# Ledger of designs, part 259: peptides against a protein of PDB entry 3QIS

Target 1, 334 residues: chain A of PDB entry 3QIS
Amino acid sequence: PSLELSRREFVFENVKFRQLQKEKFQISNNGQVPCHFSFIPKLNDSQYCKPWLRAEPFEGYLEPNETVDISLDVYVSKDSVTILNSGEDKIEDILVLHLDRGKDYFLTISGNYLPSCFGTSLEALCRMKRPIREVPVTKLIDLEEDSFLEKEKSLLQMVPLDEGASERPLQVPKEIWLLVDHLFKYACHQEDLFQTPGMQEELQQIIDCLDTSIPETIPGSNHSVAEALLIFLEALPEPVICYELYQRCLDSAYDPRICRQVISQLPRCHRNVFRYLMAFLRELLKFSEYNSVNANMIATLFTSLLLRPPPNLMARQTPSDRQRAIQFLLGFLL

## One batch from the design tools (peptide; made by RFdiffusion4, then SolubleMPNN)

Design b2_p24_6_s2 (from b2_p24_6, 16 letters changed)
Fold by OpenDDE base, seed 4:
Structure b2_p24_6_s2 (fold): chain B 334 residues (1-334), chain A 24 residues (1-24)
Amino acid sequence: as target 1 above (334 residues)
Amino acid sequence: EEKEKKILEEYEERVQRALQEFEE
């Protein structure tokens, strides 16, 4: 069996978080026999492609002289955004198109990723006084490393030794403030806030806006801005309540005094973000008659975002654990 | 520049107020 490929080199320019890009190519069975094709893992890989790449179809059957269109889809989800933001991964891959009882055909994937404030650590964002797209990639790496060290120092209650001339970190990421302050100003009376989905195009505009600018006003509907906040919180590599405190939050869920003590042990940026979000949500709940938002709904929604089980425990979360996690947040909303 | 400065001033004020209101 043999295939003819219309293209073997693919370049994905300016790949962004949640923005689907597609490149298409054609494969043709120019042989005399039917063939089955599949994308196969390279040596030592578990998957035929990186998590941000997909081939569609990834396998198929071709009769003699049959042709199929294959789409190469590049999509950076929450699962890939952090490693691309840090430059740990890149928009580069090699696909192996295997022909059963035939040859392997290699496809080269290349491109560039544009960093996002989505999927960036709270610590790093607190050090970013400019939009992330204005920050040199080299400085992003340094900021992530420094952010890790400051998180550890904060957890250890190590007094910062040198209040040296390093620019004081922001109390909360400007991106969170921009989202929350917009919602505070414009969305407190918005019916079905956090219940109605945003528009996908508006979400992309909001992401691009936050990545590239410090806007006076966030574009899009209140629903899109609200969903963008949820997406932001979901995309955080470390949740607002650090994984290290997860169990303590569950254990304290029915003691408001202990809950406050647990929150006080968060890294400064995480603690500030938590408090800031709770202040906003408490304000939003005052308008429950207008926005149809209640404490149970908000607690249920935000619990999955703010108080995530550690990755090793995620599959073991019980309904009781989830209820305790909700109760923990309710103690800050009521 | 002036717009960004104003946004940053609003940030400092509003975030600080929200954090204080949580401590009360």
Scores: peptide ipSAE 0.311, ipTM 0.884, DockQ to the pose 0.697
Fold by OpenDDE base, seed 3:
Structure b2_p24_6_s2 (fold): chain B 334 residues (1-334), chain A 24 residues (1-24)
Amino acid sequence: as target 1 above (334 residues)
Amino acid sequence: EEKEKKILEEYEERVQRALQEFEE
């Protein structure tokens, strides 16, 4: 069996968070026998492609002289955004198109990724006084490394932040402030806030706006700005409540004093973001007659975002753990 | 520049107030 491929090299320029790109090619059975094709993992890989890449179809049958179109879809989700922002991963891959009892055909994927404030650590964002797209990639790497070290020092309670050597970090990321302050100013009376989805185009505009500028006003509807905040929180590499404190939050969920003590042990930026979000959400709840927002809805929604189980415990989360997590947040909203 | 400065001044005021209101 043999295949003819219309193209073997694919370039995805200016890949962005949540922006789908597609490239297409054709495969033709130029042989005399039916063939089965599939994309297969390389040696030591578990998947045929990186998490941000997909082939459609990824397998199929071709009769002699049959041709099929294959789409290569590039989409950076929350699951890939952090590793692309850090430069740990890149828009580069090699796909192996396997022909049963035939040859392997190699496809080269290349391109460039444009960093996002979405999927960037709270620590790094607190050090970014400029939009992330104005920050050199080399400096982004340094900021992530420094942010990791500062998180560890803060958790260990060892050394006061040596305020002397680096520019004073922001108390919260400017991106979170821009989103929350917009919602505070314009969305407190918004009916069905956090219940109505935003528009995908507006979400992309909001992301691009936050990545490239410090706007006076965020574009889009209040629903899109609200959903952008949820997407931002979901995309964090470390949730607002650090994984190390997850179990302690659950254990303290019915003691408001212990809950406050647990939050006080968060890294400064995480603690400030948590407090800032709770202050906003408490304010939003004062307008429940207008926005139809209640504490149970908000606690349920934000629990999965702010108090995410550690990856090793995710599969073990019980309904009781979820209820304790909700109760933990309720203690800050009521 | 001047617009960004005003945004940063508003940031400092609004964030500091919200953090204080949470500690009370």
Scores: peptide ipSAE 0.313, ipTM 0.884, DockQ to the pose 0.761
Fold by OpenDDE base, seed 2:
Structure b2_p24_6_s2 (fold): chain B 334 residues (1-334), chain A 24 residues (1-24)
Amino acid sequence: as target 1 above (334 residues)
Amino acid sequence: EEKEKKILEEYEERVQRALQEFEE
């Protein structure tokens, strides 16, 4: 069997968080026998491609002189955004198109990723006074490493934050403030806030706006701005309540005094973001007659975002654990 | 620049207020 490929080199320029890009190519059976094709893993890989890449179709049959179009889809989800922001991963891959009883065909994937404030740590964002797209990639790496070390020191209560000559970090990320302050100003009376989905085009504009500028106003509907806040919280590499405190939050869920003590042990930026979000959500609940938002809805929605189980426990979360997590958050909303 | 400065001044004031309202 033999194949002809219309293209073997693919370049994905300016790849962004949640923005789908597609490149298409044709494969043709130029042989005299039917053939089966499939994308196969390289040696030591579990998957035929990186998590941000997909081929459609990834396998199939071709009769002699048959041609099929294959789409290469690049999509950076919450699962790939952090490693691309840090430069640990890149928009580079090699695909192996295998022909049964034939040869392998290699496809080269390349491109560039544009960093996002989505999927960046709260600690790193608190050190960014400028939009992330204005920050050199080398400095992003340094900020993530420094942020990890400062988080660990803060949790261990070891060293007072040396108020050394480095610019004081922001109390909360400017991106969170931009989202929340917009919602506070314009969305308190918005019917079905956090219940109505945003527009996908407006969400892309909001993400690009936060990555590239410090706007006076966020573009899009209140629903799109509200959903952008949810996407931001979901994409955080470390949730607002750090994984190390997850079990203690569950254990304290029925003791409001212990709940407050657990929150006081968060790293400064995480604690400030938690307090800032709770202040906003309590204010939003005062307008429940106008916005149809209630404490149970908000607690159920935000608990899954703010109080995520550690990756090793995700598969083991019980309905009881989820109810305790909701009860923990309710103690700050009521 | 002047617009961004004004936004940062509003940030400092409004974030501080929200954090104080949480502690009350």
Scores: peptide ipSAE 0.312, ipTM 0.884, DockQ to the pose 0.748
Fold by OpenDDE base, seed 5:
Structure b2_p24_6_s2 (fold): chain B 334 residues (1-334), chain A 24 residues (1-24)
Amino acid sequence: as target 1 above (334 residues)
Amino acid sequence: EEKEKKILEEYEERVQRALQEFEE
């Protein structure tokens, strides 16, 4: 069996978080026998492609002289954004299109990724006084490494960050402030806030706006700005409540004094973001008659974002653990 | 520049206020 491919090289320029790109090519059976094709893993790989790439279809049959269109879809989700922001991974791959009892055909995937404040650590963002797209990639790597080391020191030693550092970090990321302050100013009376989805085009504009500028106003509807905040919190590599404190939050869920003590042990940036979000959400709840937002809805929504189980415990989360996590957050909203 | 400076000044004031209101 043999195939003809219309192209074998694919370039995905300016790949961004949550922005789907598609490249198409054709495969044709130029042989005299039916062909089964499939994308197969390379030697030592578990998957035929990186997590941000997909082929559709990834397998199929071709009769003699049959042609099929294959779509190569590049999509950076929350699961790939952090490793692409750090430059640990890149928009580069090799796909192996295998023909049963035939040859392997190699496809080269290349391109560039544009870093996002989405999927960047709170510690790194607190050190970024400029939009992330203005920060040199080398400095982003240094900021992430230093952020990890500072987090670990803060958790282990409870040493206050030495106030003598030449550049005082922001108390909270400017991106979180821009989102929350917009919602505080314009969305407190918005009916169905956090219940109505945003527009995908507006979400992309908000992400691009936060990555490239310090705007006077965020573009889009209040629903899109609200969803952008949820996406931001979901995309954090480390949730606002650090994984190390997850179990202690569950264990303290019915003791408000212990809950406050657990939060006080967060790294400074995480603690400030938590307090800032709770202040905003408490303010939003004062307008419940206008926005139809209640404490149980907010606690249920934000608990999954702020108090995520560690990756090793995700598959084991019980309904009781979820209820304790919600109860923990309710103690800050009521 | 002047606009960004004003945004950062508003940031410092509003974030500081929100953090204080949480401690009360």
Scores: peptide ipSAE 0.321, ipTM 0.886, DockQ to the pose 0.721

Design b2_p24_6_s3 (from b2_p24_6, 12 letters changed)
Fold by OpenDDE base, seed 3:
Order: sequence, then structure tokens, then C-alpha cells
Structure b2_p24_6_s3 (fold): chain B 334 residues (1-334), chain A 24 residues (1-24)
Amino acid sequence: as target 1 above (334 residues)
Amino acid sequence: MEKEEEILKKMEEEVEKRLEEFEE
């Protein structure tokens, strides 16, 4: 069996978080026998492609002289955004198109990624007084390394933040403030806030706005701004409540005094973001008669975002653990 | 640039106030 491929080299320019790109090519059975094709993993890979790439179809049958269109879809989700922002991964891959009892055909994927404030650490963002697209990639790497070292020092309670050597960080990321300040001003009376989905086009405009500028006003509906906040919190490499404190939050869930003590042990930026979000959510709940928002709904929604189980415990989360996590947040909303 | 610096200054003032109001 043999295949003819219309193209073998693919370039995805200016790949962005949550922006789908597609490239298409044709494969033709130029042989005399039916053939099965499949994309196969390389040696030592578990998958035929990187998490941000997909082939559709990834397998199939071709009769003699049959042709099929294959789509190569590039989509950076929350699962790939952090490693692409840091430059640990790149828009580069090699696909192996295998023909049963035939040859392997290699496809080259290349391109460039544009960094996002989505999927960047709270610590790094507190040091970014400019939009992330204005920050040199070299400086972005340095900011992430410095942020990791400061997080570790803060968690160990061993060294006061050496306020003397670096520019004073922001109390919270400017991106969080821009989203939450907008919601404070314009969304407290918005009916069905956090229940009605945003528009995908408006979400992309909000992401691009936060990555490229410091606006006076965020574009889009209150629903799109609210969903952008949820997407931001979900995309964080470390949740607002650090994984190291997860179990202590569950254990303290029915003691408000211990809950406050646990939050006080967060890194400064995480603690400030938590308090700032709780201040907003408390304000939103004062307008429950207008917005139809209640504490149980908000606690249930934000628990999965703010108080994520560590990756090693995700598969073991009990209904009791989930209820304790909700109760922990309720103690800050009521 | 000047307008963005004014936005960041307003941010610092508003965030500080919201954090203080949460601790009381």
C-alpha cells in the first residue's frame, strides 16, 4: 500500500490561548489495495501528538483511488497554556501517519505562540506592570523563576520578603483588578451573573485586551467579563488557594477562625487575590434580590476554581471533601 | 503611558481599600 499526501509541512503563526487554528491536507490511496491509515505515537510518546494539536480524522480506511481530507487543529487550552507561556513547550511537533503493512509518512508542525496572562502565575503577574505582550520573553522567564523562589520563601515563613532588591510588586494582578473592578461597577445588578454564558467572540476580545493593554474599560457584556474571570482562575498554574493548603482548608471548613488562619498563610499575592475576590462576591450577594445570585451557587462555582485538589488527590475527591471545600468558601461569603 | 500609570495608581488605592474593608 502507498499514500500520496498533498502537504507535509504545516505552519501555525501567532497561536493564542483559546483561539482555534486549522490547516487541511489530502491523503490519496494511489495503490491497488484498500489501506488503513492512522496517526501513531513516536517512540517514547504516549500520544500521536502534543496536547494542543489534533488530527481529524486520526484514522480511517481508503479504497483504491479514494481521497480523504484531514484537518490539523491547533487549540491551546488551560492544559497547555502554562507550558507554552514559559517556553517549556513550543508550537513544534512531528506527526507519524502510519499505513498498515506500508510506510510511515512524517508531517512537520511548526509555528509561534503568543504569551497570555491566562495560565501565568499570580506571582509573575504581580511583577508585570505592563501587558504580557510587551514583556520580553527572557524577562518573562526570569519573572517566573523569581516568583517560584518567592512563593517557596513565603510558604516556609522563613524570610521576610526582601522588599529592597526588586520593584514593589502589585498587590493583585492588574488583570484580576481589571476584571473584578468592572464587575463591581457594572455587574452587581446583572441578572443571572455567573449563570449565563459569555459570548466566545467577546471572551477572545477580553483575553486579547488583557494580554495587550491596560484599558479603562473591558470590552463585552457583563456575562463575558464574568466568564473571563472564571477562565482566568481555571487557567492558573497554581490555584488561588495553593495546593499545599488544600487539606488544611477541608479540615478547618467548620471553624471560621482556623479558616482565616489558613488563608493568612498563603503567599501575599494569593492571599490578596483571595480576599479581593471574597470582597467582590460579598458585595455581589448584597444585591441577590436583583441578580438572583446566592451564596450556595457562588460557593459551589468558585470552589472548583479557587480550592482545587492537588493533581495526586483529584481521582480521590469524595462528596464529603467537596462539601467541606464549599463550606470553607461559605465561611468567607456569609 | 500616563493614562495607564493613572489606572495602575487608582488600582493600588482601590485594592488597598477593599483589602482593609475585608479585614474589619
Scores: peptide ipSAE 0.592, ipTM 0.951, DockQ to the pose 0.689
Fold by OpenDDE base, seed 5:
Structure b2_p24_6_s3 (fold): chain B 334 residues (1-334), chain A 24 residues (1-24)
Amino acid sequence: as target 1 above (334 residues)
Amino acid sequence: MEKEEEILKKMEEEVEKRLEEFEE
């Protein structure tokens, strides 16, 4: 069997979080026999491509002189955003298009990724007084390393060494403040807030706005701003309630005093973000007659974002664990 | 630049107030 490929080199410029890019090529059976094609893993890989890449179709059958279009889709989700922000991964891959009893055809994928405040740690963002797109990649790496060390010190109850002439961190990320302050000012009376989806185009504008500027006002509807906050919280490499405290939150869920003590043990930025979000959600609940938002809905929604099970707990959260997690958050909303 | 610094200053003041109100 033999194939002709219309293209073998693909460049994805300016790849961004949640922005789909597509490149297409054709494969043609220029042989005299039918052929089966598939994308196959390289020798040391479990998958035929990186998590941010997909081929569609990834396999198929071609009669002699048949042609098929293949789409290469690049999409950075929450699962790839952090490793791309840090430069641990890059927009580079090699795809192997295999023919059954035939040849391998290599496709080169390249490009560049533009960092996002989405998928960046709370600690790094608290040190980031400029938009992330203005921060040199080398400094982003240093900020993530320093942030990890500060988090570990905080969890160990180590007294912060009087770190010298380092600029005082923000109490919360500016990106969280921009989103939440907007919602405080403009969305408390918004019907179906956090229940109505935002517009995908507006979400992309909000993300780009937060990555590139410090705006006076966030663009888009209140629903899009609200969904952008949810996306931000979901994309955090570590949830607002650190994984280390997850089980303690569940164990304390029915004791409000212990719940407050658990939250007090969070790293400063995580604790401040938690308290700031709870202050907002309490304010939003005062307007429940206008916005149709209730404590159970809010607790159910935000619990999945703020109090995620640790990745190593491959144990799917039991219905009991989920109810405890919701009860933990309810104790801060009521 | 000056406008963004004013925004950040306002942020610090508003966040501090919201955090204090939550601790009471």
Scores: peptide ipSAE 0.592, ipTM 0.951, DockQ to the pose 0.684
Fold by OpenDDE base, seed 4:
Structure b2_p24_6_s3 (fold): chain B 334 residues (1-334), chain A 24 residues (1-24)
Amino acid sequence: as target 1 above (334 residues)
Amino acid sequence: MEKEEEILKKMEEEVEKRLEEFEE
């Protein structure tokens, strides 16, 4: 069996978080026998492609002289955004199109990724006084490394580090403020806030806006801005409540005094973001008669975002643990 | 630049206020 490929080199320019890009090519069976094709892993890989890449179809049969269109889909999810922001991964891959009892055909994937504030740490974002797209990639790496070191220092030292001659970090990321301030001003009376999905086009505009500018106003509906906040919190590499405090939050869930003490032990940026979000959510709940938002709904929604189990415990989360996590957050909403 | 600096200054003032209101 033999295949002819219309193209073997693919370039994905300006890949962005949650923006689907597609490149298509044709494969043709120029042989005299039916053939099965499949994308196969390289020798050391478990998957035929990187997590941000997909082939559709990834396998199939071709009769003699049959042609199939294959779509190469590039999509950066929450699962790939952090490693692409840091430059640990890149928009580069090699696909192996295997022909059963035939040859391997190599496809080269290349391109560039545009960094996002989505999937960037709270610590790094608190140091970014400019839009992330204005920050040199080298400085992004340094900010992530420095952010990790400051988080560790802040957890170990109960004493405020003497604010040396470095530029004072923002109290919260400007991106969180932009989202939450918009919601605070315009969405407190919005019916079904956090229940109605946003528009995908508006979500992309919001992401691009936050990545490239410091706007006076966020574009899109209140629903799209609300969903963008959820996406932002979900995409954080470290949740607003650090993984190290997860168990203590569960253990304290029924003691509001201990809950406040646990939150006080968060790194400054995480603590400020938590308090700022709780202040907003409390305000939103004052308008429950107008927006149909209740404390149980909010606690259930935001608990999964703010108080995530550590990756090693995700598979072991009990219904009791989830209820304790919700109860922990309820103590800050009521 | 000036407009973005004004936005950031407003942010600092509003965030501080919201954090204070949460501690009361």
Scores: peptide ipSAE 0.596, ipTM 0.951, DockQ to the pose 0.688
Fold by OpenDDE base, seed 1:
Structure b2_p24_6_s3 (fold): chain B 334 residues (1-334), chain A 24 residues (1-24)
Amino acid sequence: as target 1 above (334 residues)
Amino acid sequence: MEKEEEILKKMEEEVEKRLEEFEE
């Protein structure tokens, strides 16, 4: 069997978080026999492509002289954004299109990624007084490494944050402040806040705005700004409540004094973000008659974002663990 | 630049206030 391919080289320019890009090509059976095609893993790979890439269809049958269109879809989700922001991964791959009882056809994928404040650590963002797109990639790597080391020192209680670093970090990321300050000012009376989805176009504008500027106002509806906050919290590599404190939060869920002590053990930036978000959510709940938002809905929604189980415990989370996690957060909302 | 510095200054003041209000 044999195939003819219309294209073998694909370039994805200016790839962004949550922005789908598509490139198409045709495969034709120029042989005299039916053939089965499939994308196959390279040697030592578990998957035929990187997590941000997909082929559709990824397999199929072609009769003699039949032609099929294949879509190559590039989409950076929360699962790939952190690795692409750090430059640990890149928009580069090689796809192997295998023909059963035939030869392999190689496709080259290339391009560039534009870094996002989404999927960047709270510690790194507290050190960024400029939009992330103004920060050199080399400096982003250094800020992430330094942020990891300072988090570890803080958790070990070994060294007070050396006040001698020439630039004081922000108390919270400017991106979180921009989103939450907007919601404080404009969204407390918004009916169905956090229940109505935002517009995808407005979400992309908000992401691009936060990555490229320090705006006086965030663009889009209150629903889109609220959903952008949820997406931001979901995309964090480390949740607002660090994984190391997850079990202690569950164990303290019915003792408000112990809950406050557990939060006091968070790294400074994580503790400040948690307190700032709780201050906002308490304010939002004062307007429950206008916005139809209640403490149980908010606690259920934000618990999954702020208090994520560590990856090793995800498969073992019980309904009792979920209820304790919700109860922990309720103690800060009531 | 001046506008962005004013925004960051306002951020520091507002965040400090919200954190103090939460500790009381």
Scores: peptide ipSAE 0.587, ipTM 0.950, DockQ to the pose 0.689

